# Ledger of designs, part 51: peptides against a protein of PDB entry 7BBL

Target 1, 86 residues: chain A of PDB entry 7BBL
Amino acid sequence: IAQESLESQEQRARAALRERYLRSLLAMVGHQVSFTLHEGVRVAAHFGATDLDVANFYVSQLQTPIGVQAEALLRCSDIISYTFKP

## One batch from the design tools (peptide; made by RFdiffusion4, then SolubleMPNN)

Design b2_p14_5_s1 (from b2_p14_5, 7 letters changed)
Fold by OpenDDE base, seed 4:
Structure b2_p14_5_s1 (fold): chain B 86 residues (1-86), chain A 14 residues (1-14)
Amino acid sequence: as target 1 above (86 residues)
Amino acid sequence: MSEAEFVARLQAEL
């Protein structure tokens, strides 16, 4: 039987991960999210929206080690992971 | 709505 090529398998895997990521963004709307940033920094914020083209997270009530910001912009490149309760 | 915590690793998906 014909087997799927390695390249095709990798393509499907990447597509599946991308879909999961996008769905997580939708699920995140309106929830408080804990973000893990570089250097072990953790922050919590209410998620508002993303700008996929610029790769930004628009958040509110950002709790940082040095205080709370009413509104803030988190660059996706600064984020390692995130956690939230749907 | 799930009570489970949702975890995502951005490094693997970006």
Scores: peptide ipSAE 0.031, ipTM 0.620, DockQ to the pose 0.056
Fold by OpenDDE base, seed 3:
Order: structure tokens, then sequence, then C-alpha cells
Structure b2_p14_5_s1 (fold): chain B 86 residues (1-86), chain A 14 residues (1-14)
């Protein structure tokens, strides 16, 4: 049987992960999300919106080690991981 | 695809 090339398999895997990522963003809307940032910093915030092109997360009620910010912007590049309860 | 590979690729999308 004809075998799909390794490159094609990798492309499909990347596409599947991208779709899963985008769906997770939609699922976060209206929920409190726990973000893990660099240097072991963890914050919690209500997810508002994401600017996919600019790579920014717009959040509210950001709980940080030094206090709560009503509105804040998190750069995607600063985020290591996130978890939330759908 | 290993779990480690999945995590690495997911982080690359952020």
Amino acid sequence: as target 1 above (86 residues)
Amino acid sequence: MSEAEFVARLQAEL
C-alpha cells in the first residue's frame, strides 16, 4: 500500500494541534484560567479575548503575587501553559 | 506522537 510521506504526517499532526489550540481558546471564554508564566510565576484571570495575530491575551481580574489587576494583557510568548475547568 | 512531543508542539502554537 502507498505510504504517506513523513513530512505529510508531520503536517497533519501540526494542523491537528493547531485546531485543538484554537478550540481551547474558544472554550476559555468566560472562564477563570490559571496561567503558568516564566520563573514559576502562576496567575489566575478571567479570559476575555485573544488577538491571534498580535499574540495577546486580554484578561480581567488578574490575580498576581502582588495584587489584583482589573484589566490586563498577557503576551502569548510569556505563557508556558494554562489550565481551566470548562 | 509522544506526550512530550505533543506538549512541545502545543507550546509552539502559543
Scores: peptide ipSAE 0.032, ipTM 0.626, DockQ to the pose 0.041
Fold by OpenDDE base, seed 1:
Structure b2_p14_5_s1 (fold): chain B 86 residues (1-86), chain A 14 residues (1-14)
Amino acid sequence: as target 1 above (86 residues)
Amino acid sequence: MSEAEFVARLQAEL
């Protein structure tokens, strides 16, 4: 019985995580999302869209420690994690 | 895959 290589297993795992991530983005549309950023910063915003390479989040009603931005851009690289209610 | 590896991979996808 041919055993799948560790590299192949890792590739499948990455693909599954990527799909899950993309589906989460679809589920976020129109909902308020809580984002955990670096340095312990937490913000909430309504998710609108991403660019095609998912480098940026285009959000509305961004609630930050220093105020609310009606429209804003969040870089994915700044985000550690997020949660939302579907 | 460990939990630590899962978290690392999840972060890499963001």
Scores: peptide ipSAE 0.031, ipTM 0.621, DockQ to the pose 0.040
Fold by OpenDDE base, seed 5:
Structure b2_p14_5_s1 (fold): chain B 86 residues (1-86), chain A 14 residues (1-14)
Amino acid sequence: as target 1 above (86 residues)
Amino acid sequence: MSEAEFVARLQAEL
């Protein structure tokens, strides 16, 4: 039995995670999502969409510690994690 | 795969 190479295993792992990520984006549409940002900042917002390369999150009713933004853009590079109820 | 490795790989996809 041939063992799969380490590189191949890593590629499969990345592909699986990418698929799960993309599916999570689809599941987020129209839902309120809790985002953890840098410096421990946590916000909640309704997910609208992403751009084609998934570089930005377009959200509405962004609840921040200092108020609510009706419309906002969150860069993926600013997001550490997110959670939501499908 | 460790949790740390999982998180690292997930972050690479964001």
Scores: peptide ipSAE 0.032, ipTM 0.625, DockQ to the pose 0.041

Design b2_p14_5_s3 (from b2_p14_5, 6 letters changed)
Fold by OpenDDE base, seed 2:
Structure b2_p14_5_s3 (fold): chain B 86 residues (1-86), chain A 14 residues (1-14)
Amino acid sequence: as target 1 above (86 residues)
Amino acid sequence: MSLEEFVARAQAEL
């Protein structure tokens, strides 16, 4: 039995993580999501959509310390993690 | 200014 190469194992792992990520995007549509940004900054917003290359999050009702922003664009590179209840 | 910088600045003002 030819042992699968380490590179092939890593490729499958990356593909599985990517699929899980994309499924999470589908699951969060229309829900309030808590986003953790750099430096421990946290915001909450309703998820709307992403662009085709998933570079940006289009959100609504973005909660900030100074009030609620009706619509906003979050860069994926600014996001450390997110949580939501399906 | 990034969203991170905006929110961090807003938090620092509280």
Scores: peptide ipSAE 0.028, ipTM 0.506, DockQ to the pose 0.025
Fold by OpenDDE base, seed 5:
Structure b2_p14_5_s3 (fold): chain B 86 residues (1-86), chain A 14 residues (1-14)
Amino acid sequence: as target 1 above (86 residues)
Amino acid sequence: MSLEEFVARAQAEL
């Protein structure tokens, strides 16, 4: 029985995670999403789309402790996690 | 990163 190489296993694992991530983005479309940011900040916004590299989230009705922003571009690097109801 | 910095960046890229 041929054993899959470690590199191949890691590549497959990364691919699976990437697929799950992309599917979550598709499921987010049109839904309000809760985003956890750095330093314990949590905001909510309606998900619109991402750019081609999935580096940014285009959202609307961004609810923050200091007010509501009608439209916003959230950098993925600023987001620790997110949750939403599919 | 402060909330203000986060919001500022979110606005700047629109």
Scores: peptide ipSAE 0.465, ipTM 0.854, DockQ to the pose 0.038; fails the geometry check
Fold by OpenDDE base, seed 1:
Structure b2_p14_5_s3 (fold): chain B 86 residues (1-86), chain A 14 residues (1-14)
Amino acid sequence: as target 1 above (86 residues)
Amino acid sequence: MSLEEFVARAQAEL
């Protein structure tokens, strides 16, 4: 039995992570999501959608320490992590 | 990036 190559194992791992990520985006539609940003900043917002390459998050009711923004566009690159209740 | 800059950027692109 041929051993799966390291490259093939890495490809499968990346694919699995990508799939999990995309499924989480589908699951959070319409839900309030807590976003962890850099330097200890945390915000909450209702998730609406992403653009085609998942570079930006379209959200509503963005709760920040300095107020609430009715609609906003969050950069994926600014987000460290998120959590939500499915 | 400050929080104010983050919020301003998030608002500006709509």
Scores: peptide ipSAE 0.428, ipTM 0.852, DockQ to the pose 0.037
Fold by OpenDDE base, seed 4:
Structure b2_p14_5_s3 (fold): chain B 86 residues (1-86), chain A 14 residues (1-14)
Amino acid sequence: as target 1 above (86 residues)
Amino acid sequence: MSLEEFVARAQAEL
């Protein structure tokens, strides 16, 4: 049995992670999501969509410590993690 | 097919 090269293993791992990520985005549509941002900031918002390259999150009813925004754009680089209930 | 229907079907595949 030819051993799969390290490069092939890494490629498969990246592909699997990408697929999981994309599936999570689909699952988030229409749900309220809790986002963890830098400096321990947590916000909740309804997920709308992302850019084609998933650079930005388009959300609605963004609940922040300083108020609620009807519509907002969250940069992917600002997001540490997110959680939602299906 | 509405966007809602499309999303519902996509979510069912998850």
Scores: peptide ipSAE 0.014, ipTM 0.371, DockQ to the pose 0.131

Design b2_p14_5_s4 (from b2_p14_5, 6 letters changed)
Fold by OpenDDE base, seed 4:
Structure b2_p14_5_s4 (fold): chain B 86 residues (1-86), chain A 14 residues (1-14)
Amino acid sequence: as target 1 above (86 residues)
Amino acid sequence: MSLEEFVARLRAEL
């Protein structure tokens, strides 16, 4: 059995992580999601869609420390993590 | 970036 190169192993790992990420996005549709942002800020919103290329989350009923936004765009670069109940 | 700066940025983009 030819030993898989380290580069090939990394490529498979990246592909697996990307697949899990995309599956999580599909699972989020229509659900309220809790987002952890920088500086410990936490917000909750209903997930609508993402622009995967631009790396934006399109959400509704965004509950923030500064108020509620009916429709909003969250930049993925501002998001540290998210959780939701399946 | 401070929390205040982050919230200000968030407010500006929402």
Scores: peptide ipSAE 0.019, ipTM 0.432, DockQ to the pose 0.028
Fold by OpenDDE base, seed 2:
Structure b2_p14_5_s4 (fold): chain B 86 residues (1-86), chain A 14 residues (1-14)
Amino acid sequence: as target 1 above (86 residues)
Amino acid sequence: MSLEEFVARLRAEL
């Protein structure tokens, strides 16, 4: 059995993570998501869509510590983690 | 950055 190269193993691991991420985005559609941002800021919003190339979340009813936004963009770089119930 | 600075940046972007 030819041992897979380290590079091939890493490529498969990255592909599996990417697939799980994409599946999570699909599962988020129509659900409220809780986002953890930097500095301990937490927000909740209804997931609308993502632009995978721009790395933005398009959300609605964004509940932030400073108020509610009917529609907003969340940059992926500002997000530490998110949770939701599909 | 401080939380206050982060919130101010967030406010500017929302």
Scores: peptide ipSAE 0.020, ipTM 0.433, DockQ to the pose 0.028
Fold by OpenDDE base, seed 1:
Structure b2_p14_5_s4 (fold): chain B 86 residues (1-86), chain A 14 residues (1-14)
Amino acid sequence: as target 1 above (86 residues)
Amino acid sequence: MSLEEFVARLRAEL
């Protein structure tokens, strides 16, 4: 049995993580998500969609420390983590 | 960046 190369193992691991991430995005659609941003900022919003490269999160009813925004765009690079209840 | 600067940037991007 040919031992799978380390590179092949890493590739499979990355693919599995990417698939899991994409599935989580699908599970978030229409649900309220809590986002942890930089500098300890936390916001909650209803998740709508992302763009193709997952650079941006399209959300609604964004609850921020400065008020509620009906529709907004969150940059993925500004997000540290998120949690939601399926 | 400061928290205030971050919030201001966030506001500008809404």
Scores: peptide ipSAE 0.019, ipTM 0.434, DockQ to the pose 0.029
Fold by OpenDDE base, seed 3:
Order: structure tokens, then C-alpha cells, then sequence
Structure b2_p14_5_s4 (fold): chain B 86 residues (1-86), chain A 14 residues (1-14)
């Protein structure tokens, strides 16, 4: 039994994580999503679209500490985590 | 891209 190389195992692990991420993007369509940003800031918004190349989140009804913004752009680099109820 | 185009592309990649 040829042992799979360490590099091949890492490649499969990365592919599995990528697939899980993409499935989460599909699942969040039409749902309110809670985003955790830097400095403990939390916002909630409806998912509208994303740019797969740049990984930007285009959202609507963004609830912030200072009010609601009808439409907004969240950069992936600003997002620590997100949660939603499917 | 539109939401519709995004969903279509995403499904094609999965």
C-alpha cells in the first residue's frame, strides 16, 4: 500500500476546508448573518452577494451600534467570524 | 456579479 505523501494529505485537507467554506456561503443566502469584526464589534445583516475573487460580502439591512445601513460592503479581511441559523 | 450568477457559479464549483 503506497503511503500517501504528507503534501498530498495537506492538499486534501485544504480542499475539504475550501469546500466547507463555499457550502457555508451557499447556505447563508437569504438569511440574517451575525458578523464578528475586530475590536469586539458585532453586526447583523442579510446576505446579498459575494465576490468570489475578492471575497467581499455585499449585505443589506446592516445593523450597527449607531444605526441601520440599507446596503453595505464588508471586506473579508475585516471579518473574524460569522454565524447564522440555516 | 449578481446573487443569481454567484449561486450558479458556486454550485458549479461544488
Amino acid sequence: as target 1 above (86 residues)
Amino acid sequence: MSLEEFVARLRAEL
Scores: peptide ipSAE 0.020, ipTM 0.411, DockQ to the pose 0.657

Design b2_p14_6_s1 (from b2_p14_6, 5 letters changed)
Fold by OpenDDE base, seed 1:
Structure b2_p14_6_s1 (fold): chain B 86 residues (1-86), chain A 14 residues (1-14)
Amino acid sequence: as target 1 above (86 residues)
Amino acid sequence: SLEEEFIARLQAEL
C-alpha cells in the first residue's frame, strides 16, 4: 500500500498546529487573556481580534506593570504564550 | 463589527 512521505507527514503536523492555534483564537474572543512576554513580564487583557497573517493582537484593558491601557496592540513576536479560561 | 469580521475570517480558514 502507498506510504505517506515525510514531507506529507510534516505538512499534516503543521496544519494541525495551525488549526489548534486558530481554534484557540476563536475560543479567546471576548475573554480576558493572560499573556507571557519576554523577561518574565506577564500582562492581562481582553481579547478583541488578531491579524491572522501578521498575528497582531488587538486587545483592550491591558493590565501592565505600570497601569492599565484602554486599547493596545501586541505583536506576536513579543508573546511567548497565552492562557485563558473559556 | 471588528469581532464579527474576525470570526468570519477565522471560520473561513477552518
Scores: peptide ipSAE 0.414, ipTM 0.873, DockQ to the pose 0.752
Fold by OpenDDE base, seed 2:
Structure b2_p14_6_s1 (fold): chain B 86 residues (1-86), chain A 14 residues (1-14)
Amino acid sequence: as target 1 above (86 residues)
Amino acid sequence: SLEEEFIARLQAEL
């Protein structure tokens, strides 16, 4: 039986994860999202858009422990996870 | 809008 190369299998796996990520972003449009950051910090914000290459999150009405920011930029490197209701 | 542009970029990759 012909078998797909390991490299090809890994490529498909990465592609699948990328697709799931992008689809989640699409579903986030127009919704409030809860972000879990480092040090146990959790914030909520309305999702606007991202820079797909750099993975920056452009959000509005960012609720932080010290107040609300009308507009803000969240870096992917600071985000552990996020949840929302599509 | 930025949002519309973002959606378009997403759809182009998906």
Scores: peptide ipSAE 0.410, ipTM 0.872, DockQ to the pose 0.763
Fold by OpenDDE base, seed 5:
Structure b2_p14_6_s1 (fold): chain B 86 residues (1-86), chain A 14 residues (1-14)
Amino acid sequence: as target 1 above (86 residues)
Amino acid sequence: SLEEEFIARLQAEL
């Protein structure tokens, strides 16, 4: 009988991951997030929004080694990983 | 606000 194509399976997998990602962003709204950047730099900030295409993070109260920025933008390419408490 | 717009966009895509 008919078998779902590999391409179709991959599409469903990507769609599922995308949905999970978006839901995680919703859960992140209003919470402080810990970001791991390049060279071992770690910062914390309150998550506001992101660009859904490039995933730029728009944050507030960004705590950096040199001080706190009221508002800031973190490029997706600058972020290695992030964690937050729901 | 940016946050409100973001939430709306997320909800629209989901």
Scores: peptide ipSAE 0.411, ipTM 0.872, DockQ to the pose 0.930
Fold by OpenDDE base, seed 3:
Structure b2_p14_6_s1 (fold): chain B 86 residues (1-86), chain A 14 residues (1-14)
Amino acid sequence: as target 1 above (86 residues)
Amino acid sequence: SLEEEFIARLQAEL
């Protein structure tokens, strides 16, 4: 019985995670998303789109501790986690 | 629009 190599198994696992991530982004379209940033800062914004290459988040109506920003760019490196209601 | 292009590109990859 020919067995799949460990490297091939890891490749399939990565592909599955990528698809899962992309489907999550699709589900976010048109919804308000809560983002957790560094130092415990939490913001909320309406999701518009991302750059699939670098995972930049393009959002609108960003609610920050000091006010609301009509449009904003959130870098993936600034985001610890995010949640939303599908 | 940015959103329309995003959705199209996303669907193409899935």
Scores: peptide ipSAE 0.401, ipTM 0.869, DockQ to the pose 0.787

Design b2_p14_6_s2 (from b2_p14_6, 6 letters changed)
Fold by OpenDDE base, seed 4:
Structure b2_p14_6_s2 (fold): chain B 86 residues (1-86), chain A 14 residues (1-14)
Amino acid sequence: as target 1 above (86 residues)
Amino acid sequence: SLEEEFVARLEALL
């Protein structure tokens, strides 16, 4: 029987992860999200949207250790993880 | 709305 190549398997895995990521963003819309940033910094914000490349997060009411920002941009590269209640 | 547009954009990526 024909077997899928390892390269093809990896491609499917990447596609699956991408889909899961995008679906998480869909579920995130309109919710408060807790973000874990570098150096153990944790913030909470209301998720609004991302840019076209899904590389930057537009959020509101960003609660940080040093205050609250009404509007803010979180770069994907600054985010280690996030959690929220659907 | 912006939200609808964003959702549509994400769905288009799936």
Scores: peptide ipSAE 0.374, ipTM 0.855, DockQ to the pose 0.597
Fold by OpenDDE base, seed 1:
Structure b2_p14_6_s2 (fold): chain B 86 residues (1-86), chain A 14 residues (1-14)
Amino acid sequence: as target 1 above (86 residues)
Amino acid sequence: SLEEEFVARLEALL
């Protein structure tokens, strides 16, 4: 019988995670999202959209420890995790 | 709208 290779299993796992990620972005649209950044920094912002690479986030009403920015760009490389209420 | 365009773009990646 045919058996799925480890490589194929890993490929499916990565694809599943990618899909979950993209679907989370869809669910974020129009909602406030809490982002955990490096050094324990936490910010909240209303999610708008991402760039073409689906990496960097265009947000509004970004609440930071030093104030609120009406509009901002969050780099994916700065984000550890995020949570939100759909 | 821009939102609809963004959503459509994401859906095209799925």
Scores: peptide ipSAE 0.374, ipTM 0.855, DockQ to the pose 0.585
Fold by OpenDDE base, seed 3:
Structure b2_p14_6_s2 (fold): chain B 86 residues (1-86), chain A 14 residues (1-14)
Amino acid sequence: as target 1 above (86 residues)
Amino acid sequence: SLEEEFVARLEALL
């Protein structure tokens, strides 16, 4: 009985996580998203798009502790997690 | 539009 290698299993797992991530971005289009940043900072913004590498986030109406920014860029490295209502 | 192009790009990666 042929068995899939551990390396192949890990590859499939990574591919599944990547697909899940991309699908979440599609579901996010046109919605307000809550982002959790470093030091417990939380912001909310309307999702617009990502860069060509599908990493950094271009958003609008960014609500921060010190005010609202009409347009903003959120670096992938600054984002810990995000949540939204589909 | 930019939004349409963005969505198309994501769908092409899936």
Scores: peptide ipSAE 0.369, ipTM 0.853, DockQ to the pose 0.612
Fold by OpenDDE base, seed 2:
Structure b2_p14_6_s2 (fold): chain B 86 residues (1-86), chain A 14 residues (1-14)
Amino acid sequence: as target 1 above (86 residues)
Amino acid sequence: SLEEEFVARLEALL
């Protein structure tokens, strides 16, 4: 009885996280999402879509500490976490 | 639509 390798276990874990991530994107379409950025900055925006490689977020009505942007682009690398009501 | 295309793209990645 061969046991699954550590590399294979890690691959499954990454795949599971990726699936959860993608499903969350599907769930948030059209909803207002709260994003936590670096330095404790928190913004809220309506989620529209991502680019082709599912890296960058196209959002609308981005509420920032200094005002609202009608449309904006949030880079994945700038986002620490997000929450929303499904 | 753009939304439908986006959804389809995500589903294809799953």
Scores: peptide ipSAE 0.370, ipTM 0.853, DockQ to the pose 0.583

Design b2_p14_6_s3 (from b2_p14_6, 6 letters changed)
Fold by OpenDDE base, seed 4:
Structure b2_p14_6_s3 (fold): chain B 86 residues (1-86), chain A 14 residues (1-14)
Amino acid sequence: as target 1 above (86 residues)
Amino acid sequence: SLLEAFVAALQAEL
């Protein structure tokens, strides 16, 4: 009986998470997304695009505590989580 | 400019 190695199982799990992430990016196009950032900061913005290699978020109408920015770039490292309605 | 000040403030918070 051949059993898949632990490394192979972990690799498949990571691949599945990556696929789910990429599908979420496709689903959020054109939608307002709520981003949870560090230090309890929450912002909302319309998703425009992302660079898949660096994972920056290009957004519009970014609602921040200090006002609305028409266009902005959110770094992946700034983001703890995000939610949106598909 | 006001825009520059806003961007600077944004970078401080985000």
Scores: peptide ipSAE 0.022, ipTM 0.567, DockQ to the pose 0.030
Fold by OpenDDE base, seed 2:
Structure b2_p14_6_s3 (fold): chain B 86 residues (1-86), chain A 14 residues (1-14)
Amino acid sequence: as target 1 above (86 residues)
Amino acid sequence: SLLEAFVAALQAEL
């Protein structure tokens, strides 16, 4: 039985994670998402779209510790994790 | 402006 190479296994793992990520984006459309940021900051916003080239999240009604921003961009690099209800 | 101050504060926190 031919064994799959380590590179092939890693490629399949990355592909599976990418598919899960893309499906999550589809499920987020129009829903409120809770984002965990650095320094214990947590914000909530309605998901609009992503810019895959720039790795930004376009959001609306961004609830922050200092107030609500009607429309904003969240940088993917600032996000530790997110949760949402489909 | 107040809006600019808000954006600046947001960027400092985020």
Scores: peptide ipSAE 0.022, ipTM 0.563, DockQ to the pose 0.029
Fold by OpenDDE base, seed 1:
Formats: C-alpha cells, sequence, structure tokens
Structure b2_p14_6_s3 (fold): chain B 86 residues (1-86), chain A 14 residues (1-14)
C-alpha cells in the first residue's frame, strides 16, 4: 500500500481541524461561551450564530467590563480562544 | 488597545 504523500497528510490534518472547529460551533448553540481576546480581555456570551465566510460570532448577553450587551458581534480576528460546557 | 476599540464599537451600536 502506497504511503500517503506529505501534501495529502497536511490536507487531511487541515480538514480534521476544520471539522473539529465546525463541530464545536454546533455544540456551542444555546450555551454560554467564554471568549479570550487579545490583551488579556475576556468576555462571556451566549452563542447565537456565525458567519462562516468571515467567521463573525453573533452573540447575546455579552458580559463585558463595562456591562452586559444584549446583542453583539465578535470578530474572529479578535478571538484567541473560547471555552464552553457542552 | 483592543479593549478600547471594543468599547468604542459597543458604544457605536448603542
Amino acid sequence: as target 1 above (86 residues)
Amino acid sequence: SLLEAFVAALQAEL
């Protein structure tokens, strides 16, 4: 059996990461998510939806240092990581 | 800072 090429292995690795990401988004629906942003900023919000093309996060009940925002848009480029309890 | 920009963005939506 021919060994898979390096390029094919990398492609599968990227696909696996993308799949895990998308599955996490599905699992986030209806849950409060803690977002870690740049410069030590952390916020929590209920996940609503994403724009998969731009990877914007549409959230509700966003807890910020200045108060709670009913609805907000978080840009993926601002997000380092997130955690939630499924 | 990102925090300042974030706050400004929130204010713009209000």
Scores: peptide ipSAE 0.080, ipTM 0.623, DockQ to the pose 0.029
Fold by OpenDDE base, seed 5:
Structure b2_p14_6_s3 (fold): chain B 86 residues (1-86), chain A 14 residues (1-14)
Amino acid sequence: as target 1 above (86 residues)
Amino acid sequence: SLLEAFVAALQAEL
């Protein structure tokens, strides 16, 4: 059995991670999500939609340290991680 | 700070 090239293995790994990511987005719809941002900032919001090309998160009822924002856009570059209860 | 930048970004979308 010819071993798969390292590049091919990396491609499969990236594809698997992307599939997992996309499935997580589908599961997030309509749920409150906790977002961890840089510098220890954490917010919670209801997930609405995302721009799959840029991975912007369109959210509602965003709970921030300074109050609640009815609707907002979270840039993927600002997000370290997110968690939600399916 | 990121928080300030984040708030500014939120304000820009209002």
Scores: peptide ipSAE 0.082, ipTM 0.630, DockQ to the pose 0.032

Design b2_p14_6_s4 (from b2_p14_6, 7 letters changed)
Fold by OpenDDE base, seed 5:
Structure b2_p14_6_s4 (fold): chain B 86 residues (1-86), chain A 14 residues (1-14)
Amino acid sequence: as target 1 above (86 residues)
Amino acid sequence: SLLDEFVARLQAEL
């Protein structure tokens, strides 16, 4: 049995993660998303669009601890995780 | 529309 190289395994893993990410974006269209940010901060916003290259999230009605922002940009580097109902 | 283009771009990468 030929064993797959470690590098090939890592490439498959990255490809699988990319696919799951893109599918999640498709499912987000038209829905509110809850984001977990650093320092335990959690926000909710309506999904608008993303920059697929930089992974910026363009959202509306962003609910933050200090109020609601009509339109906002969330950087991927600020996001730990997100959840939503398809 | 921009939304349709966005969705199409996503689907093209899958």
Scores: peptide ipSAE 0.297, ipTM 0.835, DockQ to the pose 0.667
Fold by OpenDDE base, seed 3:
Structure b2_p14_6_s4 (fold): chain B 86 residues (1-86), chain A 14 residues (1-14)
Amino acid sequence: as target 1 above (86 residues)
Amino acid sequence: SLLDEFVARLQAEL
């Protein structure tokens, strides 16, 4: 019987993860997001936009341990995870 | 607007 190759299966898995990520971005539009950064640091900010190629996050009203930044850029490499109320 | 363009591109990728 014909069977899909391992390479093809991996390709579909990557495509599914990409779609899930993009859909989460759509759901974030206009909402406050909580970001978990390294060393247990957690910040909250209003989602603005992302660089779809590099996954940089452009946010506003960023609440940090030492104050609030009106505008900020969060690099994908600095973010461990994020959560929000859709 | 920039936001509209961002959303449009995002939807085009899906």
Scores: peptide ipSAE 0.293, ipTM 0.832, DockQ to the pose 0.712
Fold by OpenDDE base, seed 4:
Structure b2_p14_6_s4 (fold): chain B 86 residues (1-86), chain A 14 residues (1-14)
Amino acid sequence: as target 1 above (86 residues)
Amino acid sequence: SLLDEFVARLQAEL
C-alpha cells in the first residue's frame, strides 16, 4: 500500500483549484460578475478577460459606488471574492 | 477576435 506524499497531495489540490478557477473564467464569458472588494465594497461588471497568470480582470460597465465606468481593470489583489450566474 | 483568442487560451490550459 503506497501512500501519496503530502507534497503530492498539495500539488493535486492546487491543480484542482486551478482547473476550477479556469472553468469559472470560461463560465464568466459574456456575463456580469459581482466582485467583493475590501472594506465591504461590492461592484458589478461584465467580464471581458483575465490574465492567465491571475493578475488582472479586464471588465466593462463597471458599476461602482460613484457611478459606472465603461472599461476598467480590477487587480486580483483587490478582489476578495466574486460570484456570477452562468 | 481577442475574445476568441482568450477562450482558446483558457481551453488550452484545461
Scores: peptide ipSAE 0.304, ipTM 0.837, DockQ to the pose 0.704
Fold by OpenDDE base, seed 2:
Structure b2_p14_6_s4 (fold): chain B 86 residues (1-86), chain A 14 residues (1-14)
Amino acid sequence: as target 1 above (86 residues)
Amino acid sequence: SLLDEFVARLQAEL
């Protein structure tokens, strides 16, 4: 029987996740996003842009428990998940 | 604009 290599299957899976991620970024444009960070911290911010290579999130009106930051940078490595209304 | 460039880059990778 013909079978794809494990490497090929993993590569397709990574590509699918990458596409899903990029499409989510497109959907975020002009929307407020809720981010779940480590240690149970949750913040909300208006999406600005990302560095596609470094995966930094440039956001505005970042709402934190201690106040609102007009402009902020969030590192993807600090983000567990996000949600928004498209 | 920077937003237009961002969207264009996203579309190019899809």
Scores: peptide ipSAE 0.301, ipTM 0.836, DockQ to the pose 0.699

